Peptides against a protein of PDB entry 4GMN. Designs and how they scored, part 121

Target 1, 375 residues: chain A of PDB entry 4GMN
Amino acid sequence: RYANITLLALVTLASIGTDFQETLVKGNQGSRESPISAADEEWNGFDDADGDAMDVDQKSSSGEDQEEDYEEIDVKEDDEDDDDDSITSEMQADMERVVGADGTDDGDLEDLPTLRELIQTAVPQLIRLSNLPIDSDESLTIQSHALSALNNISWTISCLEFANGENANIHNAWYPTAKKIWRKTILPILEADSADLKLATQVTSLAWAVARVLHGETPTDGNPHRKFISLYHSSKQQAGGNSNSIEEPEDPFQGLGVKCIGVVGSLAHDPAPIEVNREVGVFLVTLLRQSNNVPPAEIVEALNQLFDIYGDEELACDKEVFWKDGFLKHLEEFLPKMRTLTKGIDKRTQPELRTRADEALLNLGRFVQYKKKHA

## One batch from the design tools (peptide; made by RFdiffusion4, then SolubleMPNN)

Design b2_p16_5_s3 (from b2_p16_5, 8 letters changed)
Fold by OpenDDE base, seed 3:
Structure b2_p16_5_s3 (fold): chain B 375 residues (1-375), chain A 16 residues (1-16)
Amino acid sequence: as target 1 above (375 residues)
Amino acid sequence: MLKPLPPDYQKPELIL
């Protein structure tokens, strides 16, 4: 009874984290639709060309009357108006404030009561539940749901803009909590060195969401980037050996390999130590060199991370890693391989993967041209 | 300056 109530509360917190994200994405799309004035390009009508009456006659043949009496099961469409009342009016008002807040105040989440309760009340309990001694299937289930709820909340917060001091109040409230999630949930599970790929995937997803906010300010204690690089390599070795159907996620971007790349990329951003940046940069460039044996989604993610890490020439990692270790040559040599890889993705069967690969290819060409001009 | 890369809208795993 208490377990079921706890599980329901964890599912509800995970749903709240999701619904918050969907609404933030919808709200941020609405603010970018400044009406580009419909310039009335008069699409001139295509002329009615009189194309001819081909007469093809073909005639045949009989096939017999089997009257299968389909009993009309009157499925009453109960219009369950699923009033998806999942998003409270208070949560909607908090979302509207987050999207509209020019974050000039060093302040309390007083104006964001739902987000405040998520960060200050829910997340500390989720951290506690993720750290329970695993002694039963029930404790494993509670840990998994607590990690799920932490994941969804952390992802939602990671979708907020924090550049240029935007959302500074939320950043300031989240930053110490994100460091607690890292130190109290992520690091202990990574240090337990469990062969559980499901747990590893959940923790790596959470680590990515947290690292997307903390970047190079993520705690470097115990070299977590090396743990995620090791996990990447271990996951590839296990996929090759055991027919234990971990159903590859239908979405190529939900794979553990992509998540590991996303984490280590985020950890390598300024102000990360130059040696952490170098080890990650060498790992990512090595994936491109070995691209014949790397899933296309991991190549897309590795490229995006390389662009984000090395896009700024004023950063110490540009001189000390990118130029010093000769990364431009590897990116230039990869450009024809990326064109071949992207063209090999079927738009009909993998439309998202193809779109993201076309974007990454375009950005790679632009990035190589940029770096050649700033050499 | 590179044009900002399109935000990598990785939908988190909707753990439903």
Scores: peptide ipSAE 0.019, ipTM 0.658, DockQ to the pose 0.135
Fold by OpenDDE base, seed 1:
Structure b2_p16_5_s3 (fold): chain B 375 residues (1-375), chain A 16 residues (1-16)
Amino acid sequence: as target 1 above (375 residues)
Amino acid sequence: MLKPLPPDYQKPELIL
């Protein structure tokens, strides 16, 4: 009985997270004017004006772990079918506020009640549930659903723009929670070194969502980038050995390999330690060099991550890694291979993969030209 | 640059 109620609540939270994501994606797609025919606009790097590292004075408040006795969510079975329409209306209103905010509303999460409750109430419970001892099939199911809910919420939040101080209220509320997810959920699961590829895929998906907001400020404890690189390689070894390997996801971008690349790429952004950045950058460039044995979706993701990591010439990683390790040569040598790879994707059977590959090829050409001008 | 679309997350199936 309690397990079923908990599972229902976890599925509902995961659904809410997805519905928010779908709304944000639809909003962002409506605002995507057709790819500007700026074939003639010189790509001048990423003007990430986000150089204002808020000097969040780490007042090490030794917050005593007050075991806040999280009251049992008394899920009243109130038979009121009216709550689903209410939740969707509030969710829509919150999304309309987030999408319509011209970046000037330093408003508290008071104006975003659904998002507030997701961050402040739901996520702490999901973290707790993801950390339960796994002693039964029911506890494993609860963990899986808690990870799914955390994943969907984290991804939804990671779809918000936080550049230039946009959504700063949401960022400020999410940032400590995202670090808590990383330390309390992601790291313990990665440290358990489970051979469970399903669990590994779930935690890697969550890790990517979290790392897309935290970037190089993601906690480096235990060198998580190396764990995800190891997971990438282990996943490839298993796929080659057993014809009963998990069906490759119908979406090539949902593969564990893509997720691993997305995580480690995000972890390598400034202000990541130069050693972390280098290890990730070398990994990504090595995938391009070995591209004949790498799925096209992983190549697309590896390229996007390389652009995002090394797009700004003012960053320490540009000089200390990109130029020092000679990445430009490898990217330039990869251009003709990328053209061949992209042309090999059938637009009729894999339209999305082809579109993303055409974009990544275009961006690779621009990026190589930019870096050659700034050499 | 077009930010890569986040991967589409499937709604967890309600195992009723």
Scores: peptide ipSAE 0.028, ipTM 0.660, DockQ to the pose 0.545
Fold by OpenDDE base, seed 4:
Structure b2_p16_5_s3 (fold): chain B 375 residues (1-375), chain A 16 residues (1-16)
Amino acid sequence: as target 1 above (375 residues)
Amino acid sequence: MLKPLPPDYQKPELIL
């Protein structure tokens, strides 16, 4: 009885974390779909006055009556009003406040009651449940559901803008909690060195979501970047040995390899120790050099992480790693390979992967040109 | 199984 109630509560918290992201995405789309007021810019049409009425009279060809009876397929729009009544009015109101906070209302988390209860009440219990001794299949199931709920909440919060002091109230509330998730949930599971790829994938997904907010301020205790690099290599060795047992995720971007790259990239951002940044930067550049044997989604993610880590020339890692270790040359040499890789992705079968690869190729060209001007 | 949320890869456009 108690276990089933706990599992239901964990599934519900994981759903709330998902629905909360969908409402943020819809709110950000709705702010862009603010109808361009059809301000009556009377585009005064060019008054081309010259009315020369060329009277070309050509007659009469009489071709025949084929009444092709287009059967009007009455496509009943079954308005399946799937009223997914899952979004509570309180969650929607909290999201409208997060999206509609034009930066004059320093809204405290007091004005975000659902988000407050998620961070202050739910997450501490999820951390506790993820740290239970694994002594049964029931305790393993509870841990997996607690990790799923932590993952969804952490991903949703990581999709908020925190640059330039945006959402500073949410950032300030989340930041100490994110560090607790890292230290109490992520590190202990990574230290247990479990051969469970499912658990490793869940923890790596959670670690990426947490590291997307903490960046280089993520706790460096025990060199977690090396653990995720090791996990990346171990996952590739296991996939090569038993080609029948890892269901490749339907989405190429949900792969454990992509998640490992996302974590280590996020960990290497300023103010990460220069040696951590270097080890990650060398790992990412090495993937580009070995691109013939690397999934395209991992190349896209590795490029994206390199742009974020080394986009700012004022950062110590630009001088001490990017320029010093000659990364520009490797990126330039990779440009023609990236063009070939991107063109090899079928737009019909993998439209998202192709779009993301076209974007990453464009950004690689721009980034190389930028760095050449600042050399 | 709730799919883990896809990482919203909406990077802010690096206006370079």
Scores: peptide ipSAE 0.026, ipTM 0.637, DockQ to the pose 0.063
Fold by OpenDDE base, seed 5:
Structure b2_p16_5_s3 (fold): chain B 375 residues (1-375), chain A 16 residues (1-16)
Amino acid sequence: as target 1 above (375 residues)
Amino acid sequence: MLKPLPPDYQKPELIL
C-alpha cells in the first residue's frame, strides 16, 4: 500500500516534469510566425562585422523530372484526443511566466509556485529515494522511478535559456540543487559500478540533464568524465558480444552512447580544468577518426559537442587544447567522411537522423572555415 | 532558439 502510493507519486512527478517541457516547447513555437525548426539553428560562428558574401556559383545541373505519382494515402489520423488533463492551470501559468521571464537575479521563485515546490520540496525527496539501500525489487523500482522523476525535472530545467541572465531566478534556485543531485545521486551510483545497463542509462540521462546546466562548473571530484568514457567503451563491448540482448532504442539519439557523449561534452565546457577538456576533446575527435564503427547519431552528437566546446576562441581550451593538439586537421580530414555518412542515411526510414546529420555536416564545414580564418 | 531538446524524456510508461 505505501509502496504503491510512493510509486504513483513518483510517476506523477515524472509526468509533471514532462508536461512542463511540452508547455515550454509550445510556448516557444507560439512566438515564431515561421517554424524555423529548432534543428535550423545553424552554427554561424562569431559574427565578424565584415560580411563579404562569397558568391557560391549555383551550377545548375539539369536532372530529369521523373514524376513519381505518389498516391495520397488518406491516413485518417484518428485524433484520439487523449485529453490528458495532467497539465494543471497552475503549471501552465508557471510555464507561460518562465517563457516570458526577464531575468531577476534573486533565486526567488515566488511567481513560480509549482516550479518552486518541485525544486525545493520534491527534488530533495527524490534524491533521498534514489539513495535508499537496495534490498528488494521494490526498493529497486522506487530508485528507478525516483531517477526518472529527477531526469524529467532536470531535463525540463535544462531546456530553459540561461545565457545573458535569462531565467536567472530559476538558474539560481536550480544550481545548488543540481550540484546536490550530482553529488548525492549521480556520483554514488557511478561509484557502485553495477552491471545494470538500465540503471547506468538512467543515471547517464540524469547526468546529461544536470551537466547541460552546470557545464564546466559540474563537480570534478573523482573524474566523472572518465567514468562516462569508460561506460561508453563498456557499452560498445557488450553490444559487440551479444547481437540479441541490447534493444537498441527506436530513437538513435536515445542510445547510451549518445548520452555518454552528451555528458562528457557538457562537462568539458569552460571553466572545466584543461586536463578534463583535453581528455574529452581527444575522446570526441577519436570517435570521428573511428567513424566507420560508430553509430551516426553518436557522430552527430560528438560534432555538436565539439562545436559547443571549441566555438569560442577567447576560451583557454581553444589555445591549450584545440590548436595545441591539432584538432582542426582531424575535423578537416573528417569532412569527406561526414558527407559519405550523411548520404548513407535513408531519409525515408530515419528522417530525423538524416536532418540532424545534414545540419551537423553544414556546421562542420562552417566551423572548419571559421577556425581557418582565425588561425 | 531552443536547441532541439535531447530526446531523453522518459515518458513514464503508464503501466495501466
Scores: peptide ipSAE 0.025, ipTM 0.667, DockQ to the pose 0.452

Design b2_p16_5_s4 (from b2_p16_5, 9 letters changed)
Fold by OpenDDE base, seed 1:
Structure b2_p16_5_s4 (fold): chain B 375 residues (1-375), chain A 16 residues (1-16)
Amino acid sequence: as target 1 above (375 residues)
Amino acid sequence: SLRPLPPDYQKPELIL
């Protein structure tokens, strides 16, 4: 009984996190619709062709229309009000404020009551539930649902822009909570060394969402980047051995390998320790060198992470890692391989993967040219 | 300098 209510509440929190994310994605799509200038397609008026009115005079028959009294079966359409009111008016109003806000830097969420309750009330409970002793299948189910809810909330928040002081109030409210998720949920589960790939995937997804906000300020305690690199390698070894591997997710970017790359890439951003940055950078560049045995989606993610980590020449990691370890040469040598890889993706069967690979290829060319100019 | 376009981060699989 209490377990079922807890599970329902966790599913509801996971759903709320989803609905917020969908609202943010729709809001961001609407703002990225640059008005395609309605080119005045001059509607060339189709000429008045004088089609002759044939005068067909047909006269006759007065058939007695039997008024078959079709009893209008008033099919009450039960308006199943699919109260897909999943997006409450309060959630919508919070999302509209987030998109429009000259963010206050006080870390107060007085203007964002729904988001405030998620961060201040829901997340601390989810952290507690994710860290319960696992002694039953019910406890495992509760942990899984708590991780799912934390994942969706953390991902939604990670989709907000925090650059240039945007959403600073949300960032300041989330930042200490994100560190708590990392220390109290993510690290303990990673330290338990479970062979459960489902749990590992859930924790890695959550870790990526959290690390996308914390970046190089993610707690380095216990060298989490090495744990995710180890998890990446372990996942590849298991997939090769058992034909009962977890069905590769229909979305190639939802794979555990991609998630591991996303986490470690995010962890390597400034102000991460140079040693952490180097270990991650070497891992990512090594994937590019071994690209014949790496899924295309993981290559795309590894490239994107390399661009984000090393895109700024003013950062210490540019001089101390990128240039010192000769990463430019590896990226340049990878450029023709990336062209071949991208061309090998069928646009009809894998349109998204092809689009993302075309973008990553374009960015790789630009990045290599940029770095060559600043050498 | 043309900074590479920020990666469009995929929507994570929403675990419902």
Scores: peptide ipSAE 0.024, ipTM 0.663, DockQ to the pose 0.123
Fold by OpenDDE base, seed 4:
Structure b2_p16_5_s4 (fold): chain B 375 residues (1-375), chain A 16 residues (1-16)
Amino acid sequence: as target 1 above (375 residues)
Amino acid sequence: SLRPLPPDYQKPELIL
């Protein structure tokens, strides 16, 4: 009885985290005339304010109009309005305020009562539930649902813009809670050294979401980047032995390998210790060198992480790691391989993977050119 | 850069 109520509450909190994202995405689309295709953020370097849009002359080849007379099948839309009553009017009003508010620096979230209760009341309970002793299938189920709820909340918050002081109130409220998730949920699970790949995938997804906000300010205690690198390698060894039991997620970007890359990439940002940055940078560049045995989605994520980590020339990691360890040469040598890899992705069967690979290829060309100008 | 979230938004299956 109490277990079922707890599970229902955890499921509801995980749904609220998802619905919050969907509402933020819709609210941001209403304020921007263009749909935020996550495709359109080309990495131009930090200095190129002069975006010379190269006019790609699309030669319109006039294909002949075959008028295929499609018979109008009058499908009566039975409007079963499945009123997905999941989003309360209070949650919607909080989302509209998140999209429209000039961020007051007050981490108290006075104007965002639902988000405040989510961060201040719900998340600390989810952290406690994720740390329960696993002594039964019920306690394992509770942990899994608590991790799923923490994942959805953390990911949603990681989609907010925090640059230039945007959403500073949310950032300031979330930041101490994100560090608490890291120290109390993520680290203890990583230290327990469980052979449970499901738990490892859940904690790695959560770790990526948290690290996307904390970046190099993520606690480095116990060298968690090495644990995620080890998990990456272990996951590859297991997939090679038992081709039958882990359904590779239909989405190539949901793979544990991609999540491990996303975590360690995020951990390596400034102000991360230069040695942490170096170990991660060497790991990512090594994936590019061995790309023939690496899934395309992991290559896309590894490239994107390298651009984000080493995009700023004023950072200590640019001089002490990027230039010192000769990363530019490896990126330049990878360009022809990336062109071949990207062209090998079928646009019909894997449209998203192809789009994200085309973008990563474009950004790799730009990044190599940028770094050559600043050499 | 809003990299699309990995869709590992597990919509929790509401086991009704």
Scores: peptide ipSAE 0.025, ipTM 0.658, DockQ to the pose 0.507
Fold by OpenDDE base, seed 2:
Structure b2_p16_5_s4 (fold): chain B 375 residues (1-375), chain A 16 residues (1-16)
Amino acid sequence: as target 1 above (375 residues)
Amino acid sequence: SLRPLPPDYQKPELIL
């Protein structure tokens, strides 16, 4: 009884996260008259706009661990269908506000009550449920559903623009929670060193969503980038051995390899430690060198991560890693291989993969030209 | 560039 209610609530929270994204995508398409297919965003370099990096004064308030007595959500049995439609409607209304609001700097979500309750009330409980001891098939199911809900919420929030102080209220509310997800959910699961590829895929997806907001401010404790690089390599070894390969996801971009690349790429952004950046950059460039044995989707993701990490010449990683480790030469040598790879993708059977590969090829040409000009 | 999220929405299959 209680287990079924908990599972239903977790499914509902995961669905809420999904519907929130669909509404984000629709809302962002409504406010931008042109559906800029994200496949049409050409990398144009960083414009030298002197945007003063706001020094977020890290007042490290050493919050003492007050054991907050987590009140049990008494989910009433009788109003399940009406509550879902109501939450979806309120969430849609919050979404329409997010897309329209010039964010005030206050991490107070007073104007976004549904999003506030999602971040402040639901996510802490999902973190708790994701950390239950696995002693039964039921506890494993609860963990999986809690991870799915956290994934959907975290991905949805990572779709928001946070550049230039946009959505600062949401960013400020999410940032501590994202760090909590990282420390309390992601790291413990990665440390358990489970051979469960399903769990590894779920935690890696969640880690990517979280790292897309935290970037180089993601906690570096225990060198999580190395764990994801190890997971990448382990996933490739397993796919080669047993004919009972977990069905490769129909979408090439849903593969564990792509997710691992997305996580480590995101972790390597400024202000990541330069050695973390180097290890990730070397990993990504190594994938390009080995491209004959790498899925096209992983090559696309690796290129995109390299452009985002090393696009800014003012960052320490440009001089200390990109130029010092000779990455330009590897990108230049890869350019003809990328042309061949991209042309080999059938537009009829894999239209998205082809579009994203055509974009990544275009951006690679531009990026190489840019870096040659700024050498 | 908001790279399209891979649609990694695991629609929770309601295993009824």
Scores: peptide ipSAE 0.024, ipTM 0.656, DockQ to the pose 0.535
Fold by OpenDDE base, seed 3:
Structure b2_p16_5_s4 (fold): chain B 375 residues (1-375), chain A 16 residues (1-16)
Amino acid sequence: as target 1 above (375 residues)
Amino acid sequence: SLRPLPPDYQKPELIL
């Protein structure tokens, strides 16, 4: 009874985190639609061609009237107005405030009571539940649901803009909690050396969401980037051997390999130690060199991470890693391979993967041209 | 049987 209520509460928190993410993504798309002036291309009217009435006379045949007395079962459609009250009016009001708030520097969420309760009350309980001793299938289920709820909350918060001091109140409230999730949930599970790829995928997804906010300020204790690179390689070795189809997620971007790349890329951002940045940069560039054996979605993610890490020439990693280790040559040599890879993706069967690959190819061409001008 | 994660993370080398 208590377990079912706890599981229901964890599912509800995970759903709330998803719905909040979807609404933030929709809201942020609305602000970036600068009105592209609809050029009134006068679509010239297609002429009314008088297409002849073909008179097809088909005459057939007398099927007998079996009066099956369908008893009108008056199925009262109980319009259960499933008021999908998944998002409370208070959550909607908090979401509207998050999109509109010039972030005051106070890590006080007084104006965001629902988000405050999520960060201050729910997340510490989810961290505790994710750290329960695993002694039963019930404790595994609770851990999995707690990780799912932490994942969805962390992803939602990672979709907020924090550049230029935007949402500083939310950033300041989340930052210590994100570090706590990292130290108390992510690191202990990574250190347990579990062969559970489901658990590894959940923790890696959560780690990516957390690292998208913490970036290079993510705790470097125990070299977590090396653990995720090791997990990447281990996942590739296991996929080749056992016909235990962990059903590759239908979405190529939900794969453990993509998630590992997203984590290590995020960990390598400034102010990450130059040696962490170098190890990640070399890993990502090595994936491009091995691209014939790497899924296209992982190549797309590895390119995006390389652009984000090395896009700024003022950062120490530009001189000490990008130029010093000769990354530009590898990116330039990869450009024709990326064109071939992108053209090989069928737009009909994999439209999203093709769109993201076309974007990454465009950005690779721009990035190589940028770096050649700033050499 | 826990398949051991491959042992000691070696610093990735650029495959030339």
Scores: peptide ipSAE 0.014, ipTM 0.547, DockQ to the pose 0.019; fails the geometry check

